# Peptides against a protein of PDB entry 5T59, part 41

Target 1, 112 residues: chain A of PDB entry 5T59
Amino acid sequence: TTPTMQSTSLLTEHLGYPPISLVDDIINAVNEIMYKCTNAMEKYLMQRNIIGKKDFSDEIKIGTAKLESLLENSVDKNFDKLELYVLRNILSIPSDLLEENRFRLLHHEKLV
Target 2, 90 residues: chain B of PDB entry 5T59
Amino acid sequence: EHIRFQRLVQVCNKALEESIRKLQSWEKIHECFPNYGQTREGIENLTVCQQQVIKLWSNLSRVEFDAIFHERSIEEKLNQLDDLINKARS

## One batch from the design tools (peptide; made by RFdiffusion4, then SolubleMPNN)

Design b2_p13_3_s1 (from b2_p13_3 with S1D E11K)
Fold by OpenDDE base, seed 1:
Structure b2_p13_3_s1 (fold): chain B 112 residues (1-112), chain C 90 residues (1-90), chain A 13 residues (1-13)
Amino acid sequence: as target 1 above (112 residues)
Amino acid sequence: as target 2 above (90 residues)
Amino acid sequence: DLDEEWEELEKEL
């Protein structure tokens, strides 16, 4: 389930940074992209807010906000899954390599 | 032989695809603009908007994630990790 | 494969 301190240390040494840092970069990036997308949506529609004699500005603002919330919730859920998957299955050290002899081997390979 | 980086790319794509899935639903889009979407022009605008947002999502994510992977040298590091693991098990 | 693992993660979160 949760990565061990030992595996985190080994991976940090190998990567040059803690494994979580990669995940943080990814999550920060997608959040930025998310708001760029929703902002673009709002701007696009607000430039087209008047149809005929009716101004739909209020509806556009509310609607865009709803879509933003929807996207936020989805991003949150799916990238929580991503974080768990990455840390568990990708940036992980198999248990057999955490044994004393194998641990030394990995450490030795980094030092020489 | 080398599998971890491929998995990283796959899971990133999965998360991105699942995150944008609801915005790919026209029904969800239209539901947020009930009166605007009853006009011909409104429907056209929403259609274009939906398509553009999805493309923007895809393009920006590709560029940004590739940049992250490069900056973190993650492909190389994951390949090395695979090699270390394989070596230890041989 | 990933799809199956993805669904399992959903159960955990």
Scores: peptide ipSAE 0.646, ipTM 0.952, DockQ to the pose 0.829
Fold by OpenDDE base, seed 5:
Structure b2_p13_3_s1 (fold): chain B 112 residues (1-112), chain C 90 residues (1-90), chain A 13 residues (1-13)
Amino acid sequence: as target 1 above (112 residues)
Amino acid sequence: as target 2 above (90 residues)
Amino acid sequence: DLDEEWEELEKEL
């Protein structure tokens, strides 16, 4: 189920921005955080790449890339769920209030 | 009376926790560094790295999400939405 | 319950 145009309009008026904008901010933030984490991991290990006169630089680069991919996949799946949940259950107007009389009341309260 | 903002915080935490779950697995970490992880020093470095990444994930997400919520005034707006809905149903 | 709701979402995605 997708939010109606009516609910989106009302919420946009109430919030001062479209509901999806909040979700976009959250997703953009977690993506940035994700890459900061993987970058920090690579740098930490690369500073410790030589053990017993053996250079593990290539293995570290490949390994960190694999972990990054793993994290990317998990972030994508879980924050897709988050988006659906937020738009359906949090940033939503109950269907009974979207009826003509209730809709008018809600809109009136916003303007007064 | 006010429930929506609490739910927002909860679902954000849920998504963050589930996203980092696989990195909390030592087995998955070690599999990415099969030879490096066969050395004592390598195991030690990977252990510290894993712990630091998880902490960094938690700390950065808290700071950034709080900033977003503040900039969007979302707690206030969701509380107002709850109030409007409750008023309409009374 | 959020956990139950979360599992239901997975079925839709």
Scores: peptide ipSAE 0.647, ipTM 0.952, DockQ to the pose 0.816
Fold by OpenDDE base, seed 2:
Structure b2_p13_3_s1 (fold): chain B 112 residues (1-112), chain C 90 residues (1-90), chain A 13 residues (1-13)
Amino acid sequence: as target 1 above (112 residues)
Amino acid sequence: as target 2 above (90 residues)
Amino acid sequence: DLDEEWEELEKEL
């Protein structure tokens, strides 16, 4: 299940930022890294685009684009899983502690 | 007692590993460059390229994720969260 | 542990 508004508020108070912000940082970072990797690959191969008398520039561009798409799809899938896992199992408050009496205790302990 | 930060590191590594898995396949790399990969020099270039990209992926992700974790003080915050939860249950 | 949980997440997505 998705995190409750109550748990989000408590975690935001504890962290100093919403839990989703950490996930956003991670996802933004991996996306940047992904494109740096694919760009590096294209640049490396384009510097070696001519073999003998044949120019493979077009094939390199198409091939690199295909690999980029493949990586994009994989990153999207796996980091969607990561997001769910982090928000559910790491940046989460157990449901039993969200009851009124337990909620007050946890909140009190945080503030004192 | 402190488990959440360890899990965060583990799941990040898992996501990174699974994401790069397909690029670790030589067959998939070669399929994207069918004619280029029919040449000796092409094969050599693709081999080096594949290795370098995987290393770059690993190195950049380590540096960037560690920076994020530090900037967000996430290890400390998750340890504190563990402590708060454990205390509430005691 | 993580591997099992990871596979379960795939079922939800």
Scores: peptide ipSAE 0.646, ipTM 0.952, DockQ to the pose 0.823
Fold by OpenDDE base, seed 4:
Structure b2_p13_3_s1 (fold): chain B 112 residues (1-112), chain C 90 residues (1-90), chain A 13 residues (1-13)
Amino acid sequence: as target 1 above (112 residues)
Amino acid sequence: as target 2 above (90 residues)
Amino acid sequence: DLDEEWEELEKEL
């Protein structure tokens, strides 16, 4: 089930930021890391592109691009799962606390 | 008592682990460099490259995710959330 | 626990 507007508002008040902001930070970070890894791989191999007087530069460029694509697809899939899990099971308020007489506790505790 | 932050760490590790799984396959690496990998020196280079990428992935993710968690004060906030929920259910 | 929940998420995506 998708988080409700009420849950998002309460969590935003508690966290000081919308729950999705944390997920965005995580996803942005892993994307940056991903490209750093693939770039490092390409650079490492391109520095070692000549073997026995044969130039493998073209093969290295194509090969690293394939691996990058493979990693991109895997990252997208797995971190989509992460997003759903975090928003549903971690940054969530149980339904019993979303009733009018109960969700006020979260707000009240901040005021005290 | 406090469970949400632990779950956050676990799911982050799960996503990272599953994302890098295919690069841990030597066969997947080798098939991307079919001629390069037919040379002794090429195999050696690919082996080192594979190991370095996996280590870089692990190290960078740890550093960056810890920084995010700190900047967002997420452990404290999730612990407080657990406490509030438990209190409300009492 | 998490592994089972992880597999269920795949069905939704």
Scores: peptide ipSAE 0.646, ipTM 0.952, DockQ to the pose 0.828

Design b2_p13_3_s2 (from b2_p13_3, 4 letters changed)
Fold by OpenDDE base, seed 2:
Structure b2_p13_3_s2 (fold): chain B 112 residues (1-112), chain C 90 residues (1-90), chain A 13 residues (1-13)
Amino acid sequence: as target 1 above (112 residues)
Amino acid sequence: as target 2 above (90 residues)
Amino acid sequence: ELDKEWEELDKEL
């Protein structure tokens, strides 16, 4: 299940930022890294595009694009899973502590 | 007692590992360059390229994720969260 | 442990 508004508020107060912000940072970082990797691959191969008398530039561009797409799909899938896992199991407050009496205790402990 | 930050590191590593898995397949790499990969030089270039990309992926992710964790003070915050939860349950 | 939890997420996505 998705985090409750109550847990999000408590975690935001504790962290100093919404829990989703950490996930966003991670996802943004991996996306940037992904394109740096694919760009590096294309550049490396394009510097070696001619073998003998044949120019493989077109094949390199197409091939690199295919690998980029493959990586994009994998990153999307796995970091969607990461997002769910982090928000559910790491940046979460157990449901029993979200009851009124426990909620006050946790909130009080945070503020003092 | 402190478990959340360890889990965060583990799940990040898992996601990174699973994401790059397909690029670790030589067969998939070769399939994207069918004619280029039929040449000796092409195979050599693809081999080096594959290795370098995987290393770049690993190195950049380590540096960037550590920076994020530091900027967000996430280890400290998660340890504190563990402590708060444990205290509330005691 | 993580591996099991990781695989279970496939059912939700």
Scores: peptide ipSAE 0.646, ipTM 0.952, DockQ to the pose 0.808
Fold by OpenDDE base, seed 1:
Structure b2_p13_3_s2 (fold): chain B 112 residues (1-112), chain C 90 residues (1-90), chain A 13 residues (1-13)
Amino acid sequence: as target 1 above (112 residues)
Amino acid sequence: as target 2 above (90 residues)
Amino acid sequence: ELDKEWEELDKEL
């Protein structure tokens, strides 16, 4: 389930940064990308807001906001899953290597 | 032998793909613009917009994630981690 | 493989 303090320390030593920092970078990046995408959508449609004699600006703003919310919710859920997966399955130390002898081996390899 | 970095790339792609999935639905797009989408020009604009957003999503994520992976040296670090684990188990 | 693991995460979140 949750990574141990010991594994976090070992991984931090190995990586040069805490494992969560990588996840934070990824999440921050996708959030930025998300808003760039929704902003681009709004701008594109607002440049095309008038069709015939009708102005669809209000509908475009509302519609884009709805899509943004939809994307936000999806990003939140899926990248929460990503975080859990990465920390559990990728940036993790197998339990057998957390034993005393194996722990020293990993630590020794980093220091020597 | 080296599996962790591959898994990282895979899970990142999975999260990105699942996140954009609903925007790939024309029905979801159209329902947000019920009157605008009843016009020919509106449909055309929404179609182009949908395609461009999906491409932008893909391109930006590729560039940004690759930059993160490089800055964090994560491929090298994960390969080393695999090696350490394999060595310890040998 | 990943797909199965991915779906299992839904139960935890």
Scores: peptide ipSAE 0.646, ipTM 0.952, DockQ to the pose 0.813
Fold by OpenDDE base, seed 5:
Structure b2_p13_3_s2 (fold): chain B 112 residues (1-112), chain C 90 residues (1-90), chain A 13 residues (1-13)
Amino acid sequence: as target 1 above (112 residues)
Amino acid sequence: as target 2 above (90 residues)
Amino acid sequence: ELDKEWEELDKEL
């Protein structure tokens, strides 16, 4: 189920922005955080790349890339779920209030 | 009376927790560094790194999400939405 | 409540 054009319009008027914009902000933020985390990990390990006169730089680069990929996949899946949940259950107008009389009331309350 | 903002916070936390779950697995961390993790120093470094990443994930997400919620005035807007819906049903 | 709802989303994605 997808939000109706009517509900999106009403919520946009109420919020001052489209509901999807909030989700976009959240997703953009977590993506930025994700890469900051993986970058920090690589930097930390690269500063400790030599153990017993053996250089592990190549293994560290490959390993951190694998972890980044793992995190990317998990973030994508879970925040797709978040998007669906938010738009369906949080930033939504109950169907009974989208009927003609209830719709008018909600719209009127916003304007008054 | 006001439930939507609470649900927003809950679902954000859920998504964050589930996203970082695999990195909380020592086995998965070690598998990415098979030779490095065979050394004592390597294990120590990976352990510290894992802990720091998880903390960084939690701290940054809290700060950034709070900033988003503030900039979008989402708590106030969701409370108002709850009130409007409740009023319409009364 | 959220946990059940969260699991149901797996069926759609």
Scores: peptide ipSAE 0.647, ipTM 0.952, DockQ to the pose 0.816
Fold by OpenDDE base, seed 4:
Structure b2_p13_3_s2 (fold): chain B 112 residues (1-112), chain C 90 residues (1-90), chain A 13 residues (1-13)
Amino acid sequence: as target 1 above (112 residues)
Amino acid sequence: as target 2 above (90 residues)
Amino acid sequence: ELDKEWEELDKEL
């Protein structure tokens, strides 16, 4: 189940930012890390592109591109799962506390 | 008593682990460099490259995620959330 | 526990 507007509002008040902002930070970070890794791989191999007077530059470029695509697909899938899990199971308010009397308690405790 | 932050760390590690799994396969690496990997020197280079990428992935993710968690004060906030929920249920 | 929950998410993606 998708988080409700009420849950998002209460969590935003508690956190000082919308719950999705944390997920966005995580996803942005892993994307940056991903391309740093693939770039490092390409640079490392391109510095070692000649073996026995044979130039493997073209093969290295194609090969690293394939690995980058493989990693991109895996990152996308697994961090989509992470987003769902975090918003559903971690940054969430139990349904019994979303009723009028209970969410007021959450708000009241924050003010005290 | 406090469970949410632990779950956050666990799910982050899970996503990172599953994302890098295919690059941990030597067969996958070698298939991308079929002729380069037929040379002794090429195999050595690919081996080092694979190890370095995996280490870089692990180290960068640890540093960056810890920075995010600190900037967002997420451990404190999640502990407070656990406490509020437990108190409300009492 | 997390592993089971993790696999269950595949059905939604």
Scores: peptide ipSAE 0.645, ipTM 0.952, DockQ to the pose 0.809

Design b2_p13_3_s3 (from b2_p13_3 with E7K E8K L9I)
Fold by OpenDDE base, seed 1:
Structure b2_p13_3_s3 (fold): chain B 112 residues (1-112), chain C 90 residues (1-90), chain A 13 residues (1-13)
Amino acid sequence: as target 1 above (112 residues)
Amino acid sequence: as target 2 above (90 residues)
Amino acid sequence: SLDEEWKKIEEEL
């Protein structure tokens, strides 16, 4: 189930880039989005940090940090799963096509 | 016929959905702001904040992932891959 | 299915 060097080479030739590059783009994007979300949350609440005569700034900072950590952990876990799924089930070449004759066919189709 | 790009979209949505799931829990949100959430205004603010964060998460991910898919021409490439595989097995 | 593979991967990680 592990991608082979041959599969990677063929897919790189087909895609014009290594398969992992797509995954990297996705992961980088979600990380950026994650911090934009948590930053927006903190800013929103910090603009509303005073209720009555009480200042909740410290609680807001701690609370948003906790939620950020929670989201970070979840993103890490789920996008690790995504990476494996993509590389195994989407950006993959069936083993029967990696045989000599099938390999040549794919290569020929690409070059012709 | 063409299945790989559909799978890509599905798994991206799955990962995004599972990642934000805990933030969809009001209990978890409130737990992080125990005193702030005891006030009426605090509850209102947290409610709006939770809603807006989830919406922002969804909107940004849609825009950014679509941009990636376009830049990488991944739908076309995956369709071609499906075609090549199907042709080779014919 | 996606869900089945997702769970399988989850078990591996």
Scores: peptide ipSAE 0.694, ipTM 0.953, DockQ to the pose 0.886
Fold by OpenDDE base, seed 5:
Structure b2_p13_3_s3 (fold): chain B 112 residues (1-112), chain C 90 residues (1-90), chain A 13 residues (1-13)
Amino acid sequence: as target 1 above (112 residues)
Amino acid sequence: as target 2 above (90 residues)
Amino acid sequence: SLDEEWKKIEEEL
């Protein structure tokens, strides 16, 4: 379920930024980390590409690319789940507090 | 009383753990390097590489996520949100 | 729990 405009507005006022911005930061960070990990792996193996007079450079490049794709797919799936969980269960306002009277109280509390 | 920030940390760890799970599989690693992994030296290199990548994944995630949480003041904000909700229900 | 919610979300995606 997508958060309501009302809850998004209230949370944006409280946080100083839209709730989705936090999720974006997290996703951007993990993507960067993913690249650093796969790059480090390729570099490490390429420094050890020759074994017994055989050059495995091509196999290493292909293999690391496959692992990168595997990791990317997993990251995408799991952090899509994370996004939905965060927006639904963490950065959310209970529906009973979004009613007219309770909404006023929350808004008033932040302004005072 | 304060539960939202704890949930945030938990779900972040969950996503990170599930994401790296396939790289923790030796079979998956070896399948990507079928000939390289048939040599003794190749197996040794792949083993070290796998371990280092997993450690790097964990360490970088901790540092970067902590930085994000700090920059966004998310622990404080989530605690305040918990307090506001509890107050409204009392 | 987190695991229960995680499973529910997985089924929705």
Scores: peptide ipSAE 0.694, ipTM 0.953, DockQ to the pose 0.886
Fold by OpenDDE base, seed 4:
Structure b2_p13_3_s3 (fold): chain B 112 residues (1-112), chain C 90 residues (1-90), chain A 13 residues (1-13)
Amino acid sequence: as target 1 above (112 residues)
Amino acid sequence: as target 2 above (90 residues)
Amino acid sequence: SLDEEWKKIEEEL
């Protein structure tokens, strides 16, 4: 099922922020972490770019870029799945509660 | 009785695990550095690098995600949501 | 389960 405007409004009132904001925080964090990891990898190898008499700087740059792309693609796919799972199964209100009488109960609990 | 926060932690861990899985493959790492990885010293460097990146990934994600969960008070809010749902159904 | 739902979502994407 797809989140409704009603469920979003109720959850926003309950959370103090829209449900999507939590997902955005998570995705922004993992993206930052991802580039920190790839940057660290490149820096580590570039400090060890010469083996014997050969300079492997170009190969290291290309190789780390390939790994970065691989990680980017994986992060995008898996956290798209995460977003859908969170919005459908965690930050969701069951359909039986999306009725007039149930709405009153939720609002009443917040106001009292 | 409280299930939503547990699910949140689980799905975050799964997404993180699946995202880093390919970097855990030595073969994939080596393929990106075909000549560098043919040297003894290169293999050693790549091995250490791979291990450090995986650890960094794990540690940073744990710290940052816990911070997000705390700032958003998500455990408390999800527990309250579970309670509200259960109460409404009783 | 998480794994089951994960697979379902994967099929949708």
Scores: peptide ipSAE 0.692, ipTM 0.953, DockQ to the pose 0.886
Fold by OpenDDE base, seed 2:
Structure b2_p13_3_s3 (fold): chain B 112 residues (1-112), chain C 90 residues (1-90), chain A 13 residues (1-13)
Amino acid sequence: as target 1 above (112 residues)
Amino acid sequence: as target 2 above (90 residues)
Amino acid sequence: SLDEEWKKIEEEL
């Protein structure tokens, strides 16, 4: 299930930032890393683009682009899973503690 | 007692591992460079490139994720969350 | 476990 507004508010108060902000940081970081990796790969191969009398520059560019797309798809898929897992199993408050009496207790503990 | 931060580290590692898995396949790498990979030098270059990219992926992700965790104080916050939940249930 | 939850999430996406 998706997190409730109540749990989001409580977690935001506890963390000092919305729970989704952590996920956003992680996803932004991996995307940056991904492009650094693919860029490094292209540059490495482009420095070695000529073998014998043949220039493989075009093939290298196309091939690297294909690998980049492959990596992009995999990153998107797996970090979508990560997002759901984090929000459900890590940055979450059990539903039984969101009841009125438990809610007050938890909120009181955070403010004291 | 404290389990949430451990879960965070585990799921991050899993997502990173699953994301790079296809690039760990030599067959997939070679398929993207069919003519280049038919040369001896091409194979050598692709082999080194594959290894370097995987290392770069691992090293950068470790450094960047640790930085995020530190900046967000997430280990401390998750430990506190565990404690609060456990206390409320006791 | 992580693997079990991962599979569940995969099925939902």
Scores: peptide ipSAE 0.695, ipTM 0.953, DockQ to the pose 0.881

Design b2_p13_3_s4 (from b2_p13_3 with E11K)
Fold by OpenDDE base, seed 2:
Structure b2_p13_3_s4 (fold): chain B 112 residues (1-112), chain C 90 residues (1-90), chain A 13 residues (1-13)
Amino acid sequence: as target 1 above (112 residues)
Amino acid sequence: as target 2 above (90 residues)
Amino acid sequence: SLDEEWEELEKEL
């Protein structure tokens, strides 16, 4: 299940930021890293694009683009899983503690 | 007692590992460069390139994720969350 | 385990 507004509010107060912000940082970072990796790969191969009398520049560009797409798809899939896992299992408050009495106790502990 | 931060590190590593898995396949790399990879020099270049990219992926992710965790004070916050939950249940 | 939980998430996505 998705996080409740109540749990989000409590976690935001505790963290000092919304839980999703951490996930956003992680996803933004991996996306940046991904493109740095693919760019480095293209540059490395393009510096070695001529073998004998053949220029493989076009093949290198196409091939690198294919690998980039492959990596993009994999990153999207796996970090969607990560997002769901983090919000559900890590940045979460057990439902039994969101009951009225438990909620007050948890909230009181955070404010004291 | 403190489990959430450990899980965060584990799931981040899992996502990173699974994301790069396909690039670890030599067959997939070679398929993207069918003619280039038929040359001796091409194979050598692709081999080095593959290794360097995987290392770059690992190194950059480690540095960047550690920076995020530090900036967000997430280990401390998750430990505190564990403590609060455990205290509420005791 | 994490691996088991990871596989379960795949079913939901």
Scores: peptide ipSAE 0.645, ipTM 0.952, DockQ to the pose 0.885
Fold by OpenDDE base, seed 5:
Structure b2_p13_3_s4 (fold): chain B 112 residues (1-112), chain C 90 residues (1-90), chain A 13 residues (1-13)
Amino acid sequence: as target 1 above (112 residues)
Amino acid sequence: as target 2 above (90 residues)
Amino acid sequence: SLDEEWEELEKEL
């Protein structure tokens, strides 16, 4: 379920930024980390590409690319779950507090 | 009393752990390097590589996520949110 | 628990 406009506005006011911005930061960070990891793997193995007079450079490049794809797919799936969880359960305002009277109280508290 | 930030940390760790799970499988690693992994030296290199990548994943994630949480002041903001909600319900 | 909640989310995605 998508957060309401009302809750998003209240949280944006409270946080100083939209709730989705935090999720974006997290996702951007993990993507960067992911490629740093796969790059490090490729570099490490390419420095050790020759074994017993055989050059495994091509196999290493293909293999690391496959692992990168595997990791990309896993990151995408799991951080989609994270996004949904964070926006629904953490960066959220309970529905009972979004009623007219309670909404005013929360808004008023932020302004005073 | 304050629960939201703890949940944030937990779900971040969960996502990170589940994301790296397949790379923790030796079988998955070896399948990507079928001929390279048939050599003794190749197996040794792949083993070290696997371990180093997992460590790098963990260390970088910790540093970067902590930086994000600090820059966004998210612990303080989530604690305040908990307090506001509890106050409204009292 | 988080694990239970996590599994429920998977059903929605």
Scores: peptide ipSAE 0.646, ipTM 0.952, DockQ to the pose 0.750
Fold by OpenDDE base, seed 3:
Structure b2_p13_3_s4 (fold): chain B 112 residues (1-112), chain C 90 residues (1-90), chain A 13 residues (1-13)
Amino acid sequence: as target 1 above (112 residues)
Amino acid sequence: as target 2 above (90 residues)
Amino acid sequence: SLDEEWEELEKEL
């Protein structure tokens, strides 16, 4: 289920930022890390592109590109799952506490 | 009592682990470099490269995610959220 | 468990 506006508002007040902002930070970070890893791999192998008088530069470039694509697809899928999990199960307020009386209680506790 | 931050750490680790899983496969690495990997030196280079990438992935993720968690004060906030919810139910 | 929950999410995506 998708988080309600009420839940988002309460969590934003509590956190000091919207819940999605945390997820955005995580996803942005892993994307940056991903490309750093693939770049490092390409550079390492390109420094070792000559073996037995044969130049493997083209194969290295193609191969690292394939691995990058593989990693991109995996990151996208797994961090989509992460986003859903975090917003649903971690940065969430139980539905029974979103009722009028319980809602007021949580809001009151935050302000006190 | 406090469970949400633990879950956050766990799910982050899970996503990271599953994302890098295919790169942990030597077969997947080798198939991307079929001729390069037929040489002794090529195999050695690919082996080192694979290990270094996995370590880099792990180390950078740890540092960056910890920084995010600190900047967002997420452990404290999630603990407080747990406390608020538990108090409301009592 | 987290693993079980993770697999359930996969079914949704």
Scores: peptide ipSAE 0.645, ipTM 0.952, DockQ to the pose 0.817
Fold by OpenDDE base, seed 4:
Structure b2_p13_3_s4 (fold): chain B 112 residues (1-112), chain C 90 residues (1-90), chain A 13 residues (1-13)
Amino acid sequence: as target 1 above (112 residues)
Amino acid sequence: as target 2 above (90 residues)
Amino acid sequence: SLDEEWEELEKEL
């Protein structure tokens, strides 16, 4: 199931921020890390682009671009799964506690 | 009793592991550099590059994710959430 | 397990 507005509000109050904000931080971080890795790879190989008398610069640029694309696709897929898992199973409130009486109890326990 | 933060760490590690899996394949790396990888020196460079990228991926992820978890106080908040849920069910 | 749940998510995405 998809998180409800009610659960989002309760979790936002508890966390001090919306649940999605944590996921956004994680995704932003991994994207930054991803490009740091691919950039480092390209730079490392471009510093070693000449073997003997042959210049492999073009092949290196194409090859690193292919690996970057491969990593991008994998990151996108796996962190979409992560987002869904976190919001559904970790940053979630069980449905039985979203009923009126349980809702008040949870809210009361938070404030007291 | 406290399970949510453990699951968060586990799922983060899972996503990171699965994301880098294909780069751990030497065959996939070599296929991207077919002529460069036919030279001895090229193979050596690619080998080092592959190892360094994987290490960089792992190290940066650990540092950055730990920083996020700290800044968001997520372990404490998730433990409290577990406690609240357990108490409400008792 | 997480692995089982992970595979189930793939069906939804």
Scores: peptide ipSAE 0.644, ipTM 0.952, DockQ to the pose 0.887

